Peptides against a protein of PDB entry 8OXM. Designs and how they scored, part 248

Target 1, 371 residues: chain A of PDB entry 8OXM
Amino acid sequence: FKAEFRLAGGVNLPKIIDCVGSDGKERRQLVKGRDDLRQDAVMQQVFQMCNTLLQRNTETRKRKLTICTYKVVPLSQRSGVLEWCTGTVPIGEFLVNNEDGAHKRYRPNDFSAFQCQKKMMEVQKKSFEEKYEVFMDVCQNFQPVFRYFCMEKFLDPAIWFEKRLAYTRSVATSSIVGYILGLGDRHVQNILINEQSAELVHIDLGVAFEQGKILPTPETVPFRLTRDIVDGMGITGVEGVFRRCCEKTMEVMRNSQETLLTIVEVLLYDPLFDWTMNPLKALYLQQRPEDETELHPTLNADDQECKRNLSDIDQSFNKVAERVLMRLQEKLKGVEEGTVLSVGGQVNLLIQQAIDPKNLSRLFPGWKAWV

## One batch from the design tools (peptide; made by RFdiffusion4, then SolubleMPNN)

Design b2_p23_7_s1 (from b2_p23_7, 12 letters changed)
Fold by OpenDDE base, seed 4:
Structure b2_p23_7_s1 (fold): chain B 371 residues (1-371), chain A 23 residues (1-23)
Amino acid sequence: as target 1 above (371 residues)
Amino acid sequence: TEEALKERARKVVENMELALKRS
């Protein structure tokens, strides 16, 4: 398969189409015109499998630990219909989009989202120390506000408390499942929150199996656990409910090692599941504002037949797949940095890695690690 | 073809379901 990802840099504004289902129900459908929804569809199936494992376990079932899934209908190799989760909003839209973002509403004297992004972009090519210092300055002047999501949507204190718990459980489940599957950090626009359930829906699953570590700016966190994500949990933050839900999710994942390895092995060797990071996809995922001007569609890449020998592609692919499987096996054994950890030890390490401002400061500025 | 993609996605699901029934 020629992975001719013609990144036409036009964000094809996803068209919302109202479709009447065979059940007579109108459903809003998001038609993404150029996104490879095949990866999303496959990952939704993996999430359904993880949900099945979580429902079989009494402790995770009692906690209602699930990763939210959506229906993906691929319409073409480059287009599909997402069953638009009616009543979901991107967390980035709530937090930082437009003049009405929660940061601007609740913290009008803080830095604007644009100022934060600009400051972090200015240090993007600098040392880790300089990135850390600027990230800390940004964080000091851009305080988290995501607690207000549940407060705005759920006026009844009892409902508010239940929804904050539902959110915390959703973050925990998606974080651990996301870590196992190597989803890494998630862009704030690729995390939706359901306005009724307070559960997260992860979309655009184009980075899996730790392929975020091979990006031009490698990911440094196991999952998104930024200050706003934590703020949505309320005053306990990562302690208590979140940690316990992570531990219970990790316990189910580790106890399901053989099943998860078998599933992922089948997916890694599926010739239709293009999980491997390609340079064009990497550039798109970490597009700089400087690159927006050059990624004009005028790369008529002439038909220079780079006859990459089919043999070298297969050997490189197999080695990457084997490495992914080995790393997945390590995760499921609790092997971190050559040490076998307990579930609690592993979850603790992952939480510490995810909240470490040194790790967050090293992330791609476009992914807004300060949000 | 769209049908071939659907049928292959269905086969992946079936293989995954079969793997879950064996474990």
Scores: peptide ipSAE 0.008, ipTM 0.358, DockQ to the pose 0.021
Fold by OpenDDE base, seed 1:
Structure b2_p23_7_s1 (fold): chain B 371 residues (1-371), chain A 23 residues (1-23)
Amino acid sequence: as target 1 above (371 residues)
Amino acid sequence: TEEALKERARKVVENMELALKRS
């Protein structure tokens, strides 16, 4: 370890530590304090298992279908080391987070990301019809630009084509596995793209097992498949490579039902793995700009042992865990809305749900469903 | 530049923080 650490910005003051390995390689590591990295560590293990299943199948192996994983080393309940995803950028940073964002560069006359967010926040408490109308106006005046990521990074046409396919395969694999694990919609900051491979890295896995559906604004999509995510696939969009990779991933997941159920069952009942949504977490996930001023981090969660009757907590937890397992079993059987679907039928339904402007317009505006 | 990589790293970290605050 180099003796010098740099504070990365932000409220949790993570430390960037430059580590020289015993191999003489410099590795940047993010040391996070105060946040539980155990959930991310557990979900990375589940992704590694899914990758093992995908590598065993000849069709998914030939397509190189994998979820990109990163190393998480939890040091304590409130600290861990993340192996820095070197050569990655958040898709949200590339698209909208600065003056050099691709939307500003390629579409300078469109609405700003701030104008889009403001318009959608103004209708947040309105009807679904009003949300849909404003979302369509936002979408008309904020056109997708994520196609330019691969065009900027890969100047050789053959490399460009290969990397666009790698991106499309990465989106497909992460979308289907994310649906099976109930990761739901992903904020654009929680999706990193590798600038060399064009593969996605999903970070911050704190919402799992469809807990996004119990948020104050419930999730309405099975995974993030917004207009920019689709634009990155090129002219075929969700058709062809993406659809086929989703189907082949779903086939492997459904054929691995027993293994997936057994592993998720062990994780759901692990007393060290808190996957349940708590009210503070739910408020934080969907924090409005108006709410940021009052939530001073001075809520010391004093260990008030709320001696809530252990019996009622255990019964409520067990019922939620059973419901998660039942819903996972349904997904792995292709049961959607009480109907048994083929792999192609199930994947088609999920794609249609994920791209439907009516579903996207109902998402929490802070997650930027127009990006 | 190393500075641009540090600034991007800082933003990815801020975003991982903003993100991991939200988890």
Scores: peptide ipSAE 0.005, ipTM 0.298, DockQ to the pose 0.037; fails the geometry check
Fold by OpenDDE base, seed 2:
Structure b2_p23_7_s1 (fold): chain B 371 residues (1-371), chain A 23 residues (1-23)
Amino acid sequence: as target 1 above (371 residues)
Amino acid sequence: TEEALKERARKVVENMELALKRS
């Protein structure tokens, strides 16, 4: 390791350390000092398994459908080493950085990212109708610009087209795999884009198995397919390549039902894999400006003294795990809202749910559904 | 211990790989 470190941006100010590998190559590593990286590590392995399934299928292999993974080495309950995704940027940093964000550069007469956030926070406790109206006003005055990412990074038209295709495939694969695993908290800082490949890297995998639905403001979309995400696909939007890649990914997932159920069952009952939502984590994920009190979730591992009868915790845990497995089985059978759908029907429903302004307007303002 | 956590994480991986080989 080098003696020098850099601070990464973000609330937890993770340390970027440079290390020399056994191959003599310098690699950057992110040291998170407060987050439980065990969940990220486990979910990266699940993604690697999904990638193995996708590589076995001829149609998904030909399309190069993969979810991007990074190396996670959990060191302790509170510390771990992440392979820093070199050459990645949070989509939120590119889009809505206060000084040089793409929205400000390309749409200087639109609402600022701050104005949009403020308007949505003002209606946070209001009706769904009022949230929808304000969300539509925000969307009208905050037009998508993510098409410019590939245009800025890839000047050659043939490379630009290939990278836009890689982006679209990455969104499709991660959206369907993320839906099957019930991945939540897909805000614009938890999705990185690789500046060389145009592929997405999903980070902070601490909301899985639909635990986003039990947040104080429940998640209402199956994955992030907001206007900027769609704009990055270019003129075709969700139609054509994205839809076909979703369908082919879903086909592989549904045809791998037994494998996926067995894997998820092992994970749900792993005593080291804390996938359950706790109240402190829920409050941390959906912090209000009013709630900026010093509730750092110092999950002191030593507060084992909430001796809820081990039996009642175990029974409640087992019932939640069973419900997660049942819902996963439904998804893999194409059961949506009590109806069995074809792969195309299921993918269509998920796309419609993800792009619905009514669903998007109901999300927590910190998720930035207008971006 | 940190080593016990790494070894347990490794066992989860091995169990997942075993589950994938059985399917």
Scores: peptide ipSAE 0.010, ipTM 0.392, DockQ to the pose 0.023
Fold by OpenDDE base, seed 3:
Structure b2_p23_7_s1 (fold): chain B 371 residues (1-371), chain A 23 residues (1-23)
Amino acid sequence: as target 1 above (371 residues)
Amino acid sequence: TEEALKERARKVVENMELALKRS
């Protein structure tokens, strides 16, 4: 370990530590405190299994459809080392960095990222109609710029085209796999982009199995497909390559139903894998600036009032686990809102839900649905 | 306020219970 560490951005102030391996290679490591890195480790194993399924299918293999994975070394339930994805940047850092963000550089007359955040926070407790109107005003005055990521990094037109294609494939694969697994908390700091491959790396996998829907502000989108995410695909947007890659990924997932159910069942009943949303985690994920001052770390999980009797906990846990499995089975059958859809119909519904301004306007302001 | 935190925590528990009752 080097004696020097850097703080990464984010609420847990993860420490970036440069480690020299026994091979003499420097490896950046992200040390997260207080996060259950076991959840990340388990979800990385699930992603590796999904990648194995995608590599077995000729159509998905030919398209190089993969979800990017990273190494997780859990040290404890509350500490571990993530091998930092060298050559990645959070999409939020590229887009909305206060000094050098792409929105500021390419759209200097638009609202600042701070103005957008402020406007959406002011309406956070308001009606859905008021949230929608303010969201539309924010969107009108904050136009997408993520197309410039590939243009800045890849000056050769042929390379640029290949990298934009790799990006679009990565968004499609991660969106569908993420939807099947019910992956939430897809804010702009939890999605990294590789500066060399243009592929996405999803981090902080602690909101899974649709547990984002039980948050104080429920998640209303199946995955992140915001205006900047779409802008990075270029002029075709969600049509053509993205849609076809989503359909091919969904086809492989649906055809792998038994394998995916068996894997998820083992994980849901693993006593070491705390996938359930707890009240403290929910408060932490949706902190308001007013709440930051009073959350002293001294709320030990030992506060007895939330200790329902162990017997009621076990029965409630089993019912939640069964429901998660049933909902996963429905998704893998193409059952949406009680209707059986084709792969194309299901993918179309998910795309429409993800891009709907009414759904996006209802998200927690910290998710930054206008980006 | 500690009360506002308790109320938000209670809403999460209620949402979990509502989720359990719909199963």
Scores: peptide ipSAE 0.055, ipTM 0.688, DockQ to the pose 0.045

Design b2_p23_7_s2 (from b2_p23_7, 10 letters changed)
Fold by OpenDDE base, seed 5:
Structure b2_p23_7_s2 (fold): chain B 371 residues (1-371), chain A 23 residues (1-23)
Amino acid sequence: as target 1 above (371 residues)
Amino acid sequence: TEEALKEKAEKQVKNMQLALEKE
């Protein structure tokens, strides 16, 4: 290992370290502290299985529909080494970096990222109507710019078009698989983009199986399909390539129901895989920047085992696991709100839910739904 | 310059919109 490290972006300031392998090759590693990387490791195995299912189908294989995966080596419940995704950047760093974000460069007369966040924080405890009005004002004065990512990175028009298609396919595949697995916490720092492939890499997979819906501010969207995410697809937006890739991914998932249920069942009952939402994790994920100064000391001290009676924990756990499996089975049957939908009907409903300004305005301000 | 990159990008988008409207 080299003695030098760089800070990556994000709340936990993970350390990027260079290591020399026994083969004499330098490899970049991300050392993430204070996070349970076992969840990321398990979810990477599920993504590899989903990729295997997608490669078996001719229509998804022809479209190269895959989820980008990375190696995770969990060292403890609170530490691990990630293979750093070399040549990736967080979409939030590109879009809304404080110094030189794409919104500031391309739209200097729009609201700053700080002004948008401040306006949405001021209404955080207000009615849904007040949140919606302020969100619409923010959106009017903060126009999408993510189209410029591919234009900056890919100067050749034919390469640019190919990379925009790769991006759109990556968004579609990760959105549908993420929905099936109930993946949450899809804020702009938890989604990386590869600067060479234009494919997305999803990190920090600790909110799964719809546990984002039981947060103090519930998640109201099935996946991230915000205005900048859509702007990166180009002029057709969610229509054409994105919709067709979502439908083809959903067809493969629904046709693989038995395999997906069996694997998720094994994972839900794995005693080493803590997928359940706990109050401390919920507080950490939705911590206010103002509360960061007060809560950082207390999160270090009380590893007090909440010794809830082991018997009451097991019965409550089993009921939650059964409910997760039932909801997964419903999704794989196309059951939405008590109605059985076709693949096209289900994908259409999910797209409408993900782009609805009423749903987006209700999200936690740290999720940055206006980006 | 950032302005020259923006103008070049806007021109590329406009040319591709015109190409997609013809298909």
Scores: peptide ipSAE 0.000, ipTM 0.280, DockQ to the pose 0.014
Fold by OpenDDE base, seed 1:
Structure b2_p23_7_s2 (fold): chain B 371 residues (1-371), chain A 23 residues (1-23)
Amino acid sequence: as target 1 above (371 residues)
Amino acid sequence: TEEALKEKAEKQVKNMQLALEKE
């Protein structure tokens, strides 16, 4: 291991460690020191199964619809090595890096990323109306720039067009698969973009099965489809290629209902797979700058075995697992808000929910819904 | 077949459980 480490962007501050292998090759490894990499490993296996379903269908295969996967090697319950996605950058690093972010480079007269975050944090405890007004002011003064990623990386017009299509297909596939698995909104540092393929890699899969809806600030979007995510698709935005790829992905997922339900059922009842939201995880995901000062390190997790009656824990867990399975079955049937929708109707509803400024304005400000 | 995907899924989850139990 080199003595120097770089911090990868992200809430969890994963350490990029350059490891020299016994073969003399330098390998960048992402070391997560506090996260359960088991959840990432499990979700990568589910993504591989979704990719197998997508590859079997002729229409999704022809469109090369795939969710990008990475190798996770868990080393312990709290540590593991991610095979670093070589040639990827966090979209948040490209967009809102303090020194040379694309917003600062292309829109120097717009609000800084810090000013946007400050304005949205000031209204965090305010009404939904006040949040919406401030979010709209932030959006007016912070215009999307993610179109420039493909323009900077791909100078040839034919290559640029192909890579923009690859990006759009990747966003569509990950959005629909992410919705089915209940991944919710994704922090911009937890979405990597491949600088060669323009495909997205989702990391830090610690919120699944709609557990983002039970956070102190509940998620209000089915997936991340913010203005910069849409801007990367080019002039057509969510229309045309994105919508069609979402519909074809959703069609494959709905036609694979029994397989997906069984896979998720086995995962939900796996005693080694803690997918449930706990208060510490919730606090960590939505930590406010005010809350950092009160976390004295003196929470000795004394292993007070709170003899919570094993029976009441098991009954509460089983009820949550059953509710997750029921909601997954509804999604796979196209049941939204008690109404059965067609694939096109369901995908349209999800897109409208994901791009609605009212929904985006209600998200946790730390997740930067204006980016 | 859908059954062969189901069986492969269960086997992958079980192998992952067994890998996590051996560490």
Scores: peptide ipSAE 0.000, ipTM 0.349, DockQ to the pose 0.022
Fold by OpenDDE base, seed 4:
Structure b2_p23_7_s2 (fold): chain B 371 residues (1-371), chain A 23 residues (1-23)
Amino acid sequence: as target 1 above (371 residues)
Amino acid sequence: TEEALKEKAEKQVKNMQLALEKE
């Protein structure tokens, strides 16, 4: 390992370290502290399986629909090394970095990312109507700029077009696979973009199986399809390539129902895979930036005394696991709100839910639904 | 086959469990 490290952005201040492999190749590694990288490791395996399904289907294979995966090496229950995808950047760093973020560069007269966050935090405890109004004001004064990612990285128009298509396909695949697995909305620092492929890499997969819906501020979108995510697709937005890639991904997922149910069932009952939302994890995921200083000491103390009374926890756990499996089965049957939808109908509903400003305005302000 | 994917899945999960149990 080199003695120098860089901080990757985000709450956990993950350390990017350079290491020389046994093959003599230098590799960048992300060392996450305090994250349960076991969840990431499990979800990477599920993604590899989804990729295997997608590669078997001719229509998804022709479209090169894949969810990007990375290697996870857990070092402890709360630390590990991610094979850092060399040449990736968090979309949040590109978009809303305080110094040189794309919003500041391309929209210098718009609200700052801090002003947007402040406005949305001020209404966090208010009505949905007030949240919606302030979210619309924020959105009006914080216009999307993620189209410029591909324009900055790919100067050749033909390459630019192909990379924008690769991005759009990656968003579609990750959105639908993420919906099936219940990943929900994703923090902007937990979505990386590859500067060479324009494909997305999802990291920090600690919220799965719709556990984001039981957060203090529940998620209201099936996946992250915010204005900047859409802007990166170019002028067609969610129409055309994105929609078709979502439909083809959903078709493969629905046609693989038994396989996906079996995989998820094994994972839900894996005692080593703590997918359940706990109060500390919920607090950690939805902590205010102001609260970051106080929570660091208390997370170390009470590891000793939760003698889980096995019996009552098992019954509650089993009921949650059964509910997750039932909901997964519904998704894979195209059952939404008690109605059986076609693949196109289901994908349309999910897209509409994901882009609805009413749903976006209800999200936790820390996750920056206006980005 | 879907069965061969299922079996591969179960084997991958089992190998992951075995890897996590060895740490």
Scores: peptide ipSAE 0.000, ipTM 0.340, DockQ to the pose 0.022
Fold by OpenDDE base, seed 2:
Parts: structure tokens; C-alpha cells; sequence
Structure b2_p23_7_s2 (fold): chain B 371 residues (1-371), chain A 23 residues (1-23)
């Protein structure tokens, strides 16, 4: 380990430590001090399996459809080494950094990221109608700028186009795989972009199997397809390459139903894989700025008291696991809202749900649905 | 000009999009 560390952005202020491996390679390591990196490790294995399925299919292989993976070495229940993806930046850091974010640089007369967040926080406890009206006002005064990421990083027009295509393919693959696995908490700090490949790296995989729907503010979108995410695809937006890559990814997932069900079943019943939402995790994910002061995490809450009624917890767990498997089977059959859809119909529904301002306005303000 | 680079990029994009629609 080098003696120097850098702080990464985000609530946990993870320490980036440079480590020289036994292979003589310097690896940046993200030391997350409190996150259960076991969830990330398990989900990375699932992503590798999805990538194997995508590589076996000729159509997805030709399109190079992959979900980006990173190495997770869990060291303990509360500590692990992430092989930090060198040359990645959180999309939130690029877009809404307070000092030099792309929104401030390209749209200096728009609302600040802070003003947008404040407006959405003021209506957090209000009706869906009031949330929608304020969200539309925020969106009108906070126009997307993520197109400039590829323009800043790739000056050659041919390279720029290839990278924008790689970005669009990465968004499509990760969106569909993420939907199948029920990935939540896709806020702008949990999605990194590779500055060399323009591919997305999804981090903090602790909200899976639709557990985002049981948060105090339920998740209302299948994946992040916000205005900036779409703007990064360029003029065609969600049409053409994105839609086709979603359809081809969904086709491979649906045709791999038995394999995916078997994998997820093993993981749901793995006693080492705590995928369930707990109240403390829910509070952590949806903290109010007012509540940040009181969660001094007293490290000393003894693991003892959660040992209580194992039998009722186990029956409730099994029922939740069965519901997760049933819902996964429905998704892989194309069953949405009790109707069997074609791959194109299912992908279209998911895109419409993800871009719907009514769904986006209902999200927790910390998710930053206007970005 | 930034606009002429944008228009040239948009035209290249449209041509490559058309090429990817034929594959």
C-alpha cells in the first residue's frame, strides 16, 4: 500500500489506496469501510454469467454487448478491496459537481444542481401531482448536457462516434440485465463511466431483486434512463441502437430462463448473500440531510439482538424469495402486468416506464431523477 | 466552428446509423 490516499466522492467517502499487487501492477483499491462488498461480489459473478450468455449468442456477441464487471475481494463482512476501475468517473461527478460540473459549464443560466435538489426535497412529502409539477419545472430549467462527455473525451469524430456507440450499448445491456436482476439504487454516484471506453460500470449492488420497491420511497423505474443518460446516446436518444441492443439483450435473457432461474435460486438461498432490505439499510439509502447528523454509526450495536424469532423471519424470507423467483420467471416469460409481451413489446414498456416523468417525479430526491 | 464540427459529426452519425440498420 502507498502511504497516500485519495477520497472518492460519495456519502461513504471511500478511500482510494494505491496497492502494488504480487504481479507488480499498481491497482487502485477502493476501501469501502461499511458496505457489504459480498453483495457486490455475488452480483459481479451474476454479471459474468450474463456476459457468458451474451457472448454465446451471435447477435449480442457481434454487438459486443457486455455489462462491465470489476473485481471484488471481500476481506470481511464490513471491509473489502474493490479493484477500482482506473479511468472511471461517477456520472454525477461529471454532471453535477458543485465546482465544475457539466451542467454548470454548459448551462450556467439553468438551475444549480443544489437548487434542483432543494426544490424536489421541499415537495418530497407532497402529492404526486405537486411532485410532478415541480419535477417538470426543474426539468425545464435543468437541460441535459451528458452529450458533452464523449465530445470532451474524444476529439476525433470517428472515435467519438465509436465511443458514443459503446456507451449506448453499455446502457442498453446494463439496463436490461439490471431489470432482470431487479437492480435498484441507480443514482448518479453508483454509475461510473469509463473515460477510455465510454462504458458504464455499475457499483454498489446492494439493492437487487426489486428490493428498491420496498424502500420508504419506492423505486418506480426499471432502470436509470434519465434525460442525461439519454442525451449521452446523442440525437437518436432511445431509438435505434439503444432499443435494438435492449431487445437483443432481452432475447438472450428470455432464452436463458432456466439458467438464470437456477442461478438466482441458488443465490437467494445462499446464507452468505444478504439481499433482503432491512430498516437500517433503507434509512441509510433514503436519509434526509437533517438525519445525517444523528447517524453517528455506533459501531457497537451488538449483533446479538437480531437473533430473535428465526422461525417467523425464515418463513417471511422464504415467501419473499419465492415471490422474487416468481417475478423473475414472469420477466423472463415477458409477463408484464399480467400480459405476455413480445421482446419488442416488453422492451418498449420498460423504456416508457423508465422515461415517464410521472415515474421519475416519484423517486427519492437523492436519486436525482432530473439528471 | 463548433456548429460545423457538430453538423459533420451528426452527418457521420447518421451515415453510420444507416450502416448499422443494414446489418
Amino acid sequence: as target 1 above (371 residues)
Amino acid sequence: TEEALKEKAEKQVKNMQLALEKE
Scores: peptide ipSAE 0.007, ipTM 0.329, DockQ to the pose 0.012

